# Peptides against a protein of PDB entry 5H65, part 23

Target 1, 294 residues: chain A of PDB entry 5H65
Amino acid sequence: QYLERTPLCAILKQKAPQQYRIRAKLRSYKPRRLFQSVKLHCPKCHLLQEVPHEGDLDIIFQDGATKTPDVKLQNTSLYDSKIWTTKNQKGRKVAVHFVKNNGILPLSNECLLLIEGGTLSEICKLSNKFNSVIPVRSGHEDLELLDLSAPFLIQGTIHHYGCKQCSSLRSIQNLNSLVDKTSWIPSSVAEALGIVPLQYVFVMTFTLDDGTGVLEAYLMDSDKFFQIPASEVLMDDDLQKSVDMIMDMFCPPGIKIDAYPWLECFIKSYNVTNGTDNQICYQIFDTTVAEDVI

## One batch from the design tools (peptide; aimed at target 1 K82 F98 P106)

Design b1_p28_1_s1 (made by RFdiffusion4, then SolubleMPNN; from b1_p28_1, 16 letters changed)
Fold by OpenDDE base, seed 5:
Structure b1_p28_1_s1 (fold): chain B 294 residues (1-294), chain A 28 residues (1-28)
Amino acid sequence: as target 1 above (294 residues)
Amino acid sequence: SIGETVENDDELVELTLKTYEELREKQL
């Protein structure tokens, strides 16, 4: 889109909602640590939540492993199953289900695994050998997704999460609705299982200063602003470095703001009611900064 | 239906791959 540039001092005097194009310096930003800026966002209920840590997932999978796989649910038309017992004192049972496409196992890079009783480590390792992994548990009549607090789908290093509030989970046999059981598109899997997928987003607050005024604008963006997917940044050191470099470029440490580069972006104003108080807030939208860095 | 005893996660991965290959071969 095209808008004429408006100075911050003028914007600060105007009513919301409005859209603006601005040129300002990034005085400061929050949070300073990248991992803190990556969140999960529900497109339906708009709730923001933290990306689960490995420790959180370990607990979930450990709890899941306390349940024994139901032998009656093994080897259906949808999947072939194998069960192992670990040599640890607890004798953990692990069931792996290989999902078939029209009764035939696809290639490993096309094959979805359903895993019951697996650890995070095992799941992650398996996700590197097969197309995808879904952590599951034995339900009453079918396999079910283990827990929406854990990924509903793991593809390589990418963990796909669903919204607990908005999802209405369906049993694993609903994967039968997928005509092609080889690509395992996350959105398709989610739809089949009644999951509202969460979106990885960068969430940051920028303090912008153009010399005429100062305002705070928040950023919620998945891949446009940095031209780096929020879904991949946590698992890729190079991408993390790239984001850090971009932020350091616009807000260099130890340097006065007078020497900061100019940032051009779009912001929109909106009204927020806090009790009896009404305030105007600002959000960055439809902005990419990577072009200036690359 | 209960398979082999597994000692560690690496072995599980190996056995999973082996099982997959066996199943794949059987269907061909």
Scores: peptide ipSAE 0.640, ipTM 0.931, DockQ to the pose 0.837
OpenDDE base, seeds 1, 2, 3, 4: peptide ipSAE 0.639, 0.639, 0.639, 0.639; ipTM 0.930, 0.930, 0.931, 0.930

Design b1_p28_1_s2 (made by RFdiffusion4, then SolubleMPNN; from b1_p28_1, 12 letters changed)
Fold by OpenDDE base, seed 3:
Structure b1_p28_1_s2 (fold): chain B 294 residues (1-294), chain A 28 residues (1-28)
Amino acid sequence: as target 1 above (294 residues)
Amino acid sequence: SIGETIENDDELVESVLKEYEERRKKQL
């Protein structure tokens, strides 16, 4: 995409919608904490949601563990099942269902587990040993997804979430519709279960200053801006450090703005109606920050 | 089924792995 660079003072005078290329300094940004900037976005209804914290998930899984697995739902053509009972927690029962491919258990790195009554810790540990884990509960006639407030799929360290508003959940046996039950693609799993997957996004507000004017621009990006996936950053300390380093590079603490590097980016303007007031807002798009200082 | 008794999270994980391996071995 080719656009001539436009000074902020000129942009601020123009009507929306328009697209611009700018060169500006990052005067400030919010939120300052990375964990506050990562959110879940629905591609259909466009709702933004907070990423559940471990404490939130613990509660959900604790609640799920209060219900005993239905023995009638064990061992189907889709999965083999076993139940364990804990000595602690008043005899919590955990059911693990090993999903089969054409009646055969695949390799562990290809195997999906369905878990009833598991803790977050147990589920996370298992997700590192198998391809993926789905937290489930016993429904009336079939296993069902436990709760859309929790991940519908945990694959490695990535928690995949679904939109409560847009999803129409189907029972676990709908996984039978998947031709390949060895590669558990999150989107395919979601589709089979009637889930609209949420997308991890960085959500930030940048205050940009090019010396001619000051403009606030909204950033909602999944992986382009930092070249770091928002879906992975919360679970990887190195990635977190990288994002922090990038932000510190463009907006170094304790340094005057005159010494800040220039940020080149694309922004688009758009109209927002708030009651009777019309406001022009700006969003960063199609921008990747370079590692070098410009 | 009462199931096997486990003491902690680590034991569960180990038990699940063991169960998986045993089942896989039997079916092949």
Scores: peptide ipSAE 0.650, ipTM 0.930, DockQ to the pose 0.762
OpenDDE base, seeds 1, 2, 4, 5: peptide ipSAE 0.649, 0.648, 0.649, 0.648; ipTM 0.930, 0.929, 0.929, 0.929

Design b1_p28_1_s3 (made by RFdiffusion4, then SolubleMPNN; from b1_p28_1, 12 letters changed)
Fold by OpenDDE base, seed 3:
Structure b1_p28_1_s3 (fold): chain B 294 residues (1-294), chain A 28 residues (1-28)
Amino acid sequence: as target 1 above (294 residues)
Amino acid sequence: SIGETVENDDELVESTLKEYEKRREEQL
């Protein structure tokens, strides 16, 4: 970016679309809570969705566990299967399928599990012992993804979600199309299963003030702005703390704005039509907040 | 198959690991 710094007062007078470099203070931001700012974004239809909460997932997996695994779908060329009966929930059936690579089970850190009837707790614990876990259900002829309202892939502590609007789900046997069944890249898994993966994004509105004017700028960013992945922040207390610290640095509570640090960023203007009214909006782009206070 | 019984989620995880190891050993 080679743009010269432009004062906000000048920007506010110009038509969109344009790109600007600015230096301003963060007067305020919305939402104030980090967990409210993390969303799921579809790269195709651009729909923004809420990240399902633990309680939401519990319900989905509880519902899934009401269906008994089909014994006819156990032990295929793709996976080896085992079924357990739990003592809780009146004998819940849990089927675990260990995905094989060319008929051989890979190392645990390379192994994908398919889970039918598992709880969130069980799935999460298993995802820490194996490469990845996919929640599944028994279809007519094959295992199928359980529900796009839940993660289609849990890898470590990261929950990968798919777009309901853009996805055309295919059965689990389509994982056979993957040549390498030891490296479970989320995008590859998604492609094999007909899923359009959603992207974690920070979604925030910044009120910026440089002393010449005030404007609101929209932030939708995955990992550049904070240098923290939105996909990991909800599952990592340290990352959450880091984001909070950054925001407190730029917008410290109990202090007058005159003492706020300057934020340097790029913003682009764009036109939004709301009925008969045309509005110019602003979005932050290609911006990384520095560790040092300017 | 009625399957084996597990008491809780921790036991399920442990049983899964054991089963995995068993299956892997049998294949090699």
Scores: peptide ipSAE 0.663, ipTM 0.941, DockQ to the pose 0.760
OpenDDE base, seeds 1, 2, 4, 5: peptide ipSAE 0.661, 0.661, 0.661, 0.661; ipTM 0.941, 0.940, 0.942, 0.941

Design b1_p28_1_s4 (made by RFdiffusion4, then SolubleMPNN; from b1_p28_1, 12 letters changed)
Fold by OpenDDE base, seed 1:
Structure b1_p28_1_s4 (fold): chain B 294 residues (1-294), chain A 28 residues (1-28)
Amino acid sequence: as target 1 above (294 residues)
Amino acid sequence: SIGETIENDDELVEKVEETYKKRREEQL
């Protein structure tokens, strides 16, 4: 759908909801720090939450390591198990379960590990050696997901999270429903385990100025705006640099706004009611600022 | 009920890989 360019001064006078194509300069944006702009979004309840930091995960896994693996749950048709005891003051017990495909251990790059009592460091290292890792605990009759505050699946460098509000967790044996136990698609794993997966999103507020007016536009986008997945950016320095470069290009430090490049984007207006106060807000949509990231 | 002792936490990953390799070989 084609939209004509509308000056901001005209937009600011119009009622919502409407869609606009604009050409404006990015005067400023918030948050300034990339790690603060990446959030987790639930597609069902629409809750936005912070991505857990390393320190948060360390606590969760440390707590998990205080629990003893149940010997009765070792070595099922789904997985082969081995338990180790660390030689430390606490004698941490770690159980690793190698998930089988049709009774056979797949190749390492196809193999899912279930881990009880692992540290974040161990889990991350293992996720780079195998296909993926699920932190688990011993339940009453089966292994269960450890904690939805931690990733339900770590695949490579990507941490996959689930919504605590919307998920109804099922036991690990439900992975048997997956015909393909080699690719371990996050959505399939989530479905099998009753997890509503959260989506990584960039969340930013842009202050846009076209010389006729100034407005703030909200950005919530997973991979379109920067052509960079929000799910990968936190764990990839090159992707972080790319985003920073893009933002610096549109909002260069140390120079006057007159020298800023023009940003073309789509924005939509919408009404927000707070008590008796009505406000019109703006959101960026269907906009890509960089087609190719080098 | 007590599994193999790991002397250092850094050894776990190696032990997991070794275990995996051994089990893969056994099933072939």
Scores: peptide ipSAE 0.649, ipTM 0.937, DockQ to the pose 0.665
OpenDDE base, seeds 2, 3, 4, 5: peptide ipSAE 0.648, 0.650, 0.649, 0.648; ipTM 0.939, 0.938, 0.938, 0.937; seed 3 fails the geometry check

Design b1_p28_2 (made by RFdiffusion4)
Pose (drawn by RFdiffusion4):
Structure b1_p28_2 (pose): chain A 289 residues (1-273, 279-294), chain P 28 residues (1-28)
Amino acid sequence: QYLERTPLCAILKQKAPQQYRIRAKLRSYKPRRLFQSVKLHCPKCHLLQEVPHEGDLDIIFQDGATKTPDVKLQNTSLYDSKIWTTKNQKGRKVAVHFVKNNGILPLSNECLLLIEGGTLSEICKLSNKFNSVIPVRSGHEDLELLDLSAPFLIQGTIHHYGCKQCSSLRSIQNLNSLVDKTSWIPSSVAEALGIVPLQYVFVMTFTLDDGTGVLEAYLMDSDKFFQIPASEVLMDDDLQKSVDMIMDMFCPPGIKIDAYPWLECFIKSYNVTQICYQIFDTTVAEDVI
Amino acid sequence: SEEEEELNTKRFEEYTEIVSEILGDILS
């Protein structure tokens, strides 16, 4: 009834901060390599960070495999422990600690594992069969998180990361403070260990063109615009294909802008200290499948 | 209780079998 659209040339003549409903074609976008759009964002210090690569994580887990699990930290009231020996793996030993709920192990889909000396591949397989996995190492008096460079919790396809700057790391026994040992809410796990969780976000720069003007608008969201969770997409091939197809739909490589579909969206202007623009309250996924 | 200890032992044995299958041929 009152759906009207503001041309880009009118927006460029106005001061910030304001909000606009627009319709424009995606002339171009960055990043050209779409996997680089997935960033980690700390809600506390507002720093943006790269997600660690497989090679980075492999280094951490292999380095963890050189350390021997400490027998003194095995079989507590919090967890049962089991050590596996290996062959042809530089004498590696793997410790899996099964976390109990009131002195009883829960069902596997509710059971959290703590693991010393495991590989990324093994941790990912364990995450399918169990509720979740925390990579750990034998500290002086208690089990401790392996490294904040690695995920503090792997749950399903989500690798949860914490902020190195904002976190004050606590040892594993502090998991006793959790209300139960079956729900394993990631924010609750992070609070018990003194970790400030990072948030996954898609970060992209869109060049919008409606024929009256051209404008650069940022995309920064976790799950609204694509209806694809940023927290899952790096570990899910189907979600990656969906992002590829949506971006190929709005901005196909090689063909002209005349043939592109229109992008209906809101944008907000703001002062940085020059005026920048950002997409908000917008989803391409509700009308596109 | 005795029933709780038996249940915990049974689940521990079942979980160790699952982990052994994941670790696979690398086990000694």
Fold by OpenDDE base, seed 1:
Structure b1_p28_2 (fold): chain B 294 residues (1-294), chain A 28 residues (1-28)
Amino acid sequence: as target 1 above (294 residues)
Amino acid sequence: SEEEEELNTKRFEEYTEIVSEILGDILS
């Protein structure tokens, strides 16, 4: 839609909700660290969550490794299985189930692994050799997803997470509903297993200044603003550098704001009520800044 | 078919070997 450019001083005097087109300089932003700006968002309940750190996952998988794979759940029509026992003092048992397509194991780059008792390191290495990995555990009658606090699907370097609040987990045999067991589209896997997938989002607060006024605008965006997927940025150094470059371009360190480039963007105002205190807040929307940069 | 079973067996052996290499020190 067409919106006339409005100065910030005028916007600051107007009631919400409204949409604006603005031209302003990025005086500052928070958080400054990229990894702190990437969150997980549930499209259903709208809860924002932190992306689990490596240490968090280590704990989950360590706990999972204390469980013994059920031999009765090995080798079904869905998968072929093998169990290993480590030589270490703990004697960890690892079960890997190779999911078949039409009764036959597909190519490695098409094959989904279900793993019991694996470490994060092992799982990550496996995800680089096969299509994807699902951490699982032995349930009463079937394999089940290990823990929604961990990825339900690791595909390449991408960790796919599900919402604990909104998901109603189903057992692994529900993957049979997928006709194509070679592509392993995360949304399809999630649907089959009763998972509401979380979305990676950039969450940032921009302080915008056009010389007439200053306002803070909230950014929650998956892939439009930077034209970089939030889902990929944490595991890709080049993408991280690109985001940093964009932010440095608009908010260059050690330079006066007078020399900053102008940022064109859309913002919407909305009302927030805290008790008896009403406040107008602003959110960036439908804005891309990286078209000429990347 | 026999050909399919042979292919499946071959891939299973190959894939288990890959896993074994990643797991490292194993008893079985």
Scores: peptide ipSAE 0.709, ipTM 0.968, DockQ to the pose 0.791
OpenDDE base, seeds 2, 3, 4, 5: peptide ipSAE 0.706, 0.708, 0.708, 0.708; ipTM 0.967, 0.967, 0.967, 0.967

Design b1_p28_2_s1 (made by RFdiffusion4, then SolubleMPNN; from b1_p28_2, 11 letters changed)
Fold by OpenDDE base, seed 4:
Structure b1_p28_2_s1 (fold): chain B 294 residues (1-294), chain A 28 residues (1-28)
Amino acid sequence: as target 1 above (294 residues)
Amino acid sequence: SKEDEKLNEERFKEYSKIVEEILGDKLA
């Protein structure tokens, strides 16, 4: 897309909605901590949610572990099952269901596990040995997803979450609808189980200054702005460092703004009304910082 | 087929061992 550059002072005087191309310096940004900027966004209802903390997940899985796997739900055409009893105080039962492809267990790196009673640590370790893990519980007639407050799918180091508001959960046997039970594409799994998947997004507020004016612009982006997936950044130190380097480049600490590089980006204005209050806000869109340094 | 059953059994045993290793000494 093409837009002529517009000075901030002019933008600040115009009505919304409009789109602009700007050239400005990043005076400041918030939040300063990267982990605070990563959120979960529902593409359907547009709610923003915090990424659950490890402690929150521990509680969910601990609660799940208090339930007993139903022996009647073991070993179906979809999966082969095994159950273990731990030596801990409560004698925790752990059931693992290995999902078959065309009636045969696939290779481990292709195999989906359904787990009852596992801890977060165990589940994470399993996700590194197998393709994916779904935390489940025994329902009345079938296995069911454990809790949408926890990941519905753990694949490698990525935790996939679903929207509680928009999802209409279906039982695990609906995975039968997937022709290929080896790749386990998160969106396909979500669709089969009636889940609206949440999207990891970077959420930040930029204070932009071009010398003619100052405005705050909202950033909500999944992978374009930094060219780094928000879904992976929390679990990868190198990616975190990369984001930090980018931000330090545009907003270097201990240096005056006059020495800051220029940032070219697109922003759109929009109206926000709350009661009697009417305000124009700005959002960054279709921008990649790696290409916009002047 | 018999071959498929054998393969499935072998993989099941293998995968079970992997799980057991992760569960570790917690197993009763």
Scores: peptide ipSAE 0.685, ipTM 0.939, DockQ to the pose 0.899
OpenDDE base, seeds 1, 2, 3, 5: peptide ipSAE 0.685, 0.685, 0.685, 0.685; ipTM 0.942, 0.939, 0.940, 0.939

Design b1_p28_2_s2 (made by RFdiffusion4, then SolubleMPNN; from b1_p28_2, 9 letters changed)
Fold by OpenDDE base, seed 4:
Structure b1_p28_2_s2 (fold): chain B 294 residues (1-294), chain A 28 residues (1-28)
Amino acid sequence: as target 1 above (294 residues)
Amino acid sequence: SSEDEKLNEERFKEYEEIVSEILGDKLA
């Protein structure tokens, strides 16, 4: 898209909604810590949620491990099952269900596991050996998703979450609706199970200053701004360092703003009404941080 | 088919071993 650059002082005087191209310095940003800037966003209800911490997940899976797998739910047309006792001091019972494709187990890198009673560590290890893992529990008549507070799908190092508000969970046998049970696309799995998948997003507030004015712009972006997926950044130290480097570049510590590089970006204005109060807000959109800074 | 059954059994055993290394001893 093409827009003429508009100074902030002019933008601040205009009514919303409008789109602008701006050139400004990043005076400051919030939150300062990267892990605080990564959120989960629902595309339906638009609520923002915190990404669960490892400790949160540990609790959920510990609770799940206190439940005994129902042997009656093992070995269906959908999956083959086995139960293990763990080698650790607690000797938990863990049920693993290997999902079949057309009645036959696929290759390990194509195979989805359903797990009852596993720890986060075990689940993560399994997700590295197989295509993906779904934490489940024994329901009344079928396996059910364990908890939407935990990932509904772990694929590699990526945790996929669902919206509690918008999802209407269906039992595991609904995975039968998937013709191909070797390509476990998160969206397809979500659809089959009645889950509205959440999106990882960077959520930040930028204070922008071009010398003519100052405004705050909201950033909600999944992978375009940093050219780094929000879904992967928390699990990759190198990606984290990259984001930190980018932010330090635009907002370098220890120097004054006059020495800051210029940031080129697009912002859109929009109206926010709270009762009788009307405010114009700004959001960054369709912007990629370029390596070339002015 | 018999071939499919054989393949399935082989893979199942392999996967059991992988899981066993992570979790522990097989119960049933």
Scores: peptide ipSAE 0.664, ipTM 0.935, DockQ to the pose 0.533
OpenDDE base, seeds 1, 2, 3, 5: peptide ipSAE 0.664, 0.663, 0.664, 0.662; ipTM 0.931, 0.931, 0.931, 0.931

Design b1_p28_2_s3 (made by RFdiffusion4, then SolubleMPNN; from b1_p28_2, 9 letters changed)
Fold by OpenDDE base, seed 4:
Structure b1_p28_2_s3 (fold): chain B 294 residues (1-294), chain A 28 residues (1-28)
Amino acid sequence: as target 1 above (294 residues)
Amino acid sequence: SEEDKKLNEKRFKEYEKIVSEILGDKLA
């Protein structure tokens, strides 16, 4: 899509909805802290949620560990099982189920683990040795996902979450519908288990100024704007630094705006009703920050 | 097949060891 560049002063006078190409300076942005800008977004109900903190997850997994694995659910055609009992912690039982592919355990880097009673620390360590981990619990007739408040899938360092509102959970045996049980795609796992996966997104508000006018534009983006996945940034210090550097480049602290680089982006206007008041808002879309500064 | 069974057993033992190392000194 090609659009002619439009000055902000002209945009501010026009009715919504419309799409624009602009060239402006980033006067300011919020929130200033990166971790506050990363949210979970449901593509279906469009609810924005906070990414759970480690402490929140610890509580969930501690609660899950109070439940005893059902021995009748061990060793199915889908998985081979092993149960461990801790010496401390009142004899906590941990059940690990290794998912098979065509009746045979795949390589470790291809293997999905289902875990009952594991701690966050243990699960994270396991996710680094195997392909992925699903926290589960013993249901009435099958293993079930532990809690949608926790990740439904931990793959490497990425925690995948599902929407409580939109998901209709199915039991673990529904993973049998996956033909290939060696390459675990989060969306495929979610579909099999009736989960609507949440998307990591950067959520920011930019104050843009091109010298003719000033407007605020909303940014909600997963991986295009920074060319960095929002899903990975919280777990990678280098990626965090990269985002911070990009923001500092466009909005350097202690420097006058006259020296700021120009940002080219696409924005769309839309109408918002606040009570009896109609407002025009703006959102950044289909934009990647360029390495070249004009 | 017999080969498949042997392979599965081998991998299970290996994975059990990996998990045991992570979980620590726990009783089977």
Scores: peptide ipSAE 0.678, ipTM 0.936, DockQ to the pose 0.755
OpenDDE base, seeds 1, 2, 3, 5: peptide ipSAE 0.677, 0.676, 0.678, 0.678; ipTM 0.939, 0.935, 0.936, 0.935; seed 1 fails the geometry check

Design b1_p28_2_s4 (made by RFdiffusion4, then SolubleMPNN; from b1_p28_2 with E2S E4D T9K T16S E17K I26K S28A)
Fold by OpenDDE base, seed 1:
Structure b1_p28_2_s4 (fold): chain B 294 residues (1-294), chain A 28 residues (1-28)
Amino acid sequence: as target 1 above (294 residues)
Amino acid sequence: SSEDEELNKKRFEEYSKIVSEILGDKLA
């Protein structure tokens, strides 16, 4: 769509909802820390959640390790199993189930592991040696996902989370519905297990100034704005540096705003009701800044 | 097939070794 550039002073006087094209300087933004700007978003219920910290996950997996794997659930048509007993952790039982493709274990880089009793560190190490890892527990009749507060799938360095509110978990044997048990696409895994996957998003507030007015606009974006996936940024130092570089370019520290570069973006206005008060808010949309920077 | 069984066995042993190295412990 074509939108003519509108000065902020004019926008601030108009009723919502409307869409605008603007050219403004990024006076400031929040949060300043990148890790604080990355959230999890449910596409169904639209709830925003914090990305769990390592400490949170450690607790979950520690609790999971207190449960003993059920030997009756080992070695099904879906997977081959092995159990380990740790020496230094009061005899912690760890069960690993190697998922087969057409009755045969695939290559390691194609193989999904189901793990009972593993620590976060162990699981992460395993995810680097195999395709992916699902933390599980022994249910009544089948293996089940351990906890939606933890990742339902760890693939490489990416943690995939599901929405507790919207998900209706199904047992692990439902992975049989996947014809190809080598690629382990997160969305396919989620669908098979009844999980509504959460989406990583950047959530920021930009203070924009074009000299005619000042406007705060919210950014909620997964991968378009920075051309960097929010799902990968937390685990990749180079991507973090790239985002920081972009933000520093548009909002350079130590210099006056007069020297800031101009940012062109699209914003939409919308009405928000807070009790008896109605206010107009603004959100950035359909904007990519990285193409001009990188 | 016999070939498939042998391949599966080989991979199972190999993968078990990898897991063992990460866990640093013995078979239960």
Scores: peptide ipSAE 0.687, ipTM 0.938, DockQ to the pose 0.665
OpenDDE base, seeds 2, 3, 4, 5: peptide ipSAE 0.686, 0.687, 0.686, 0.685; ipTM 0.935, 0.938, 0.935, 0.935

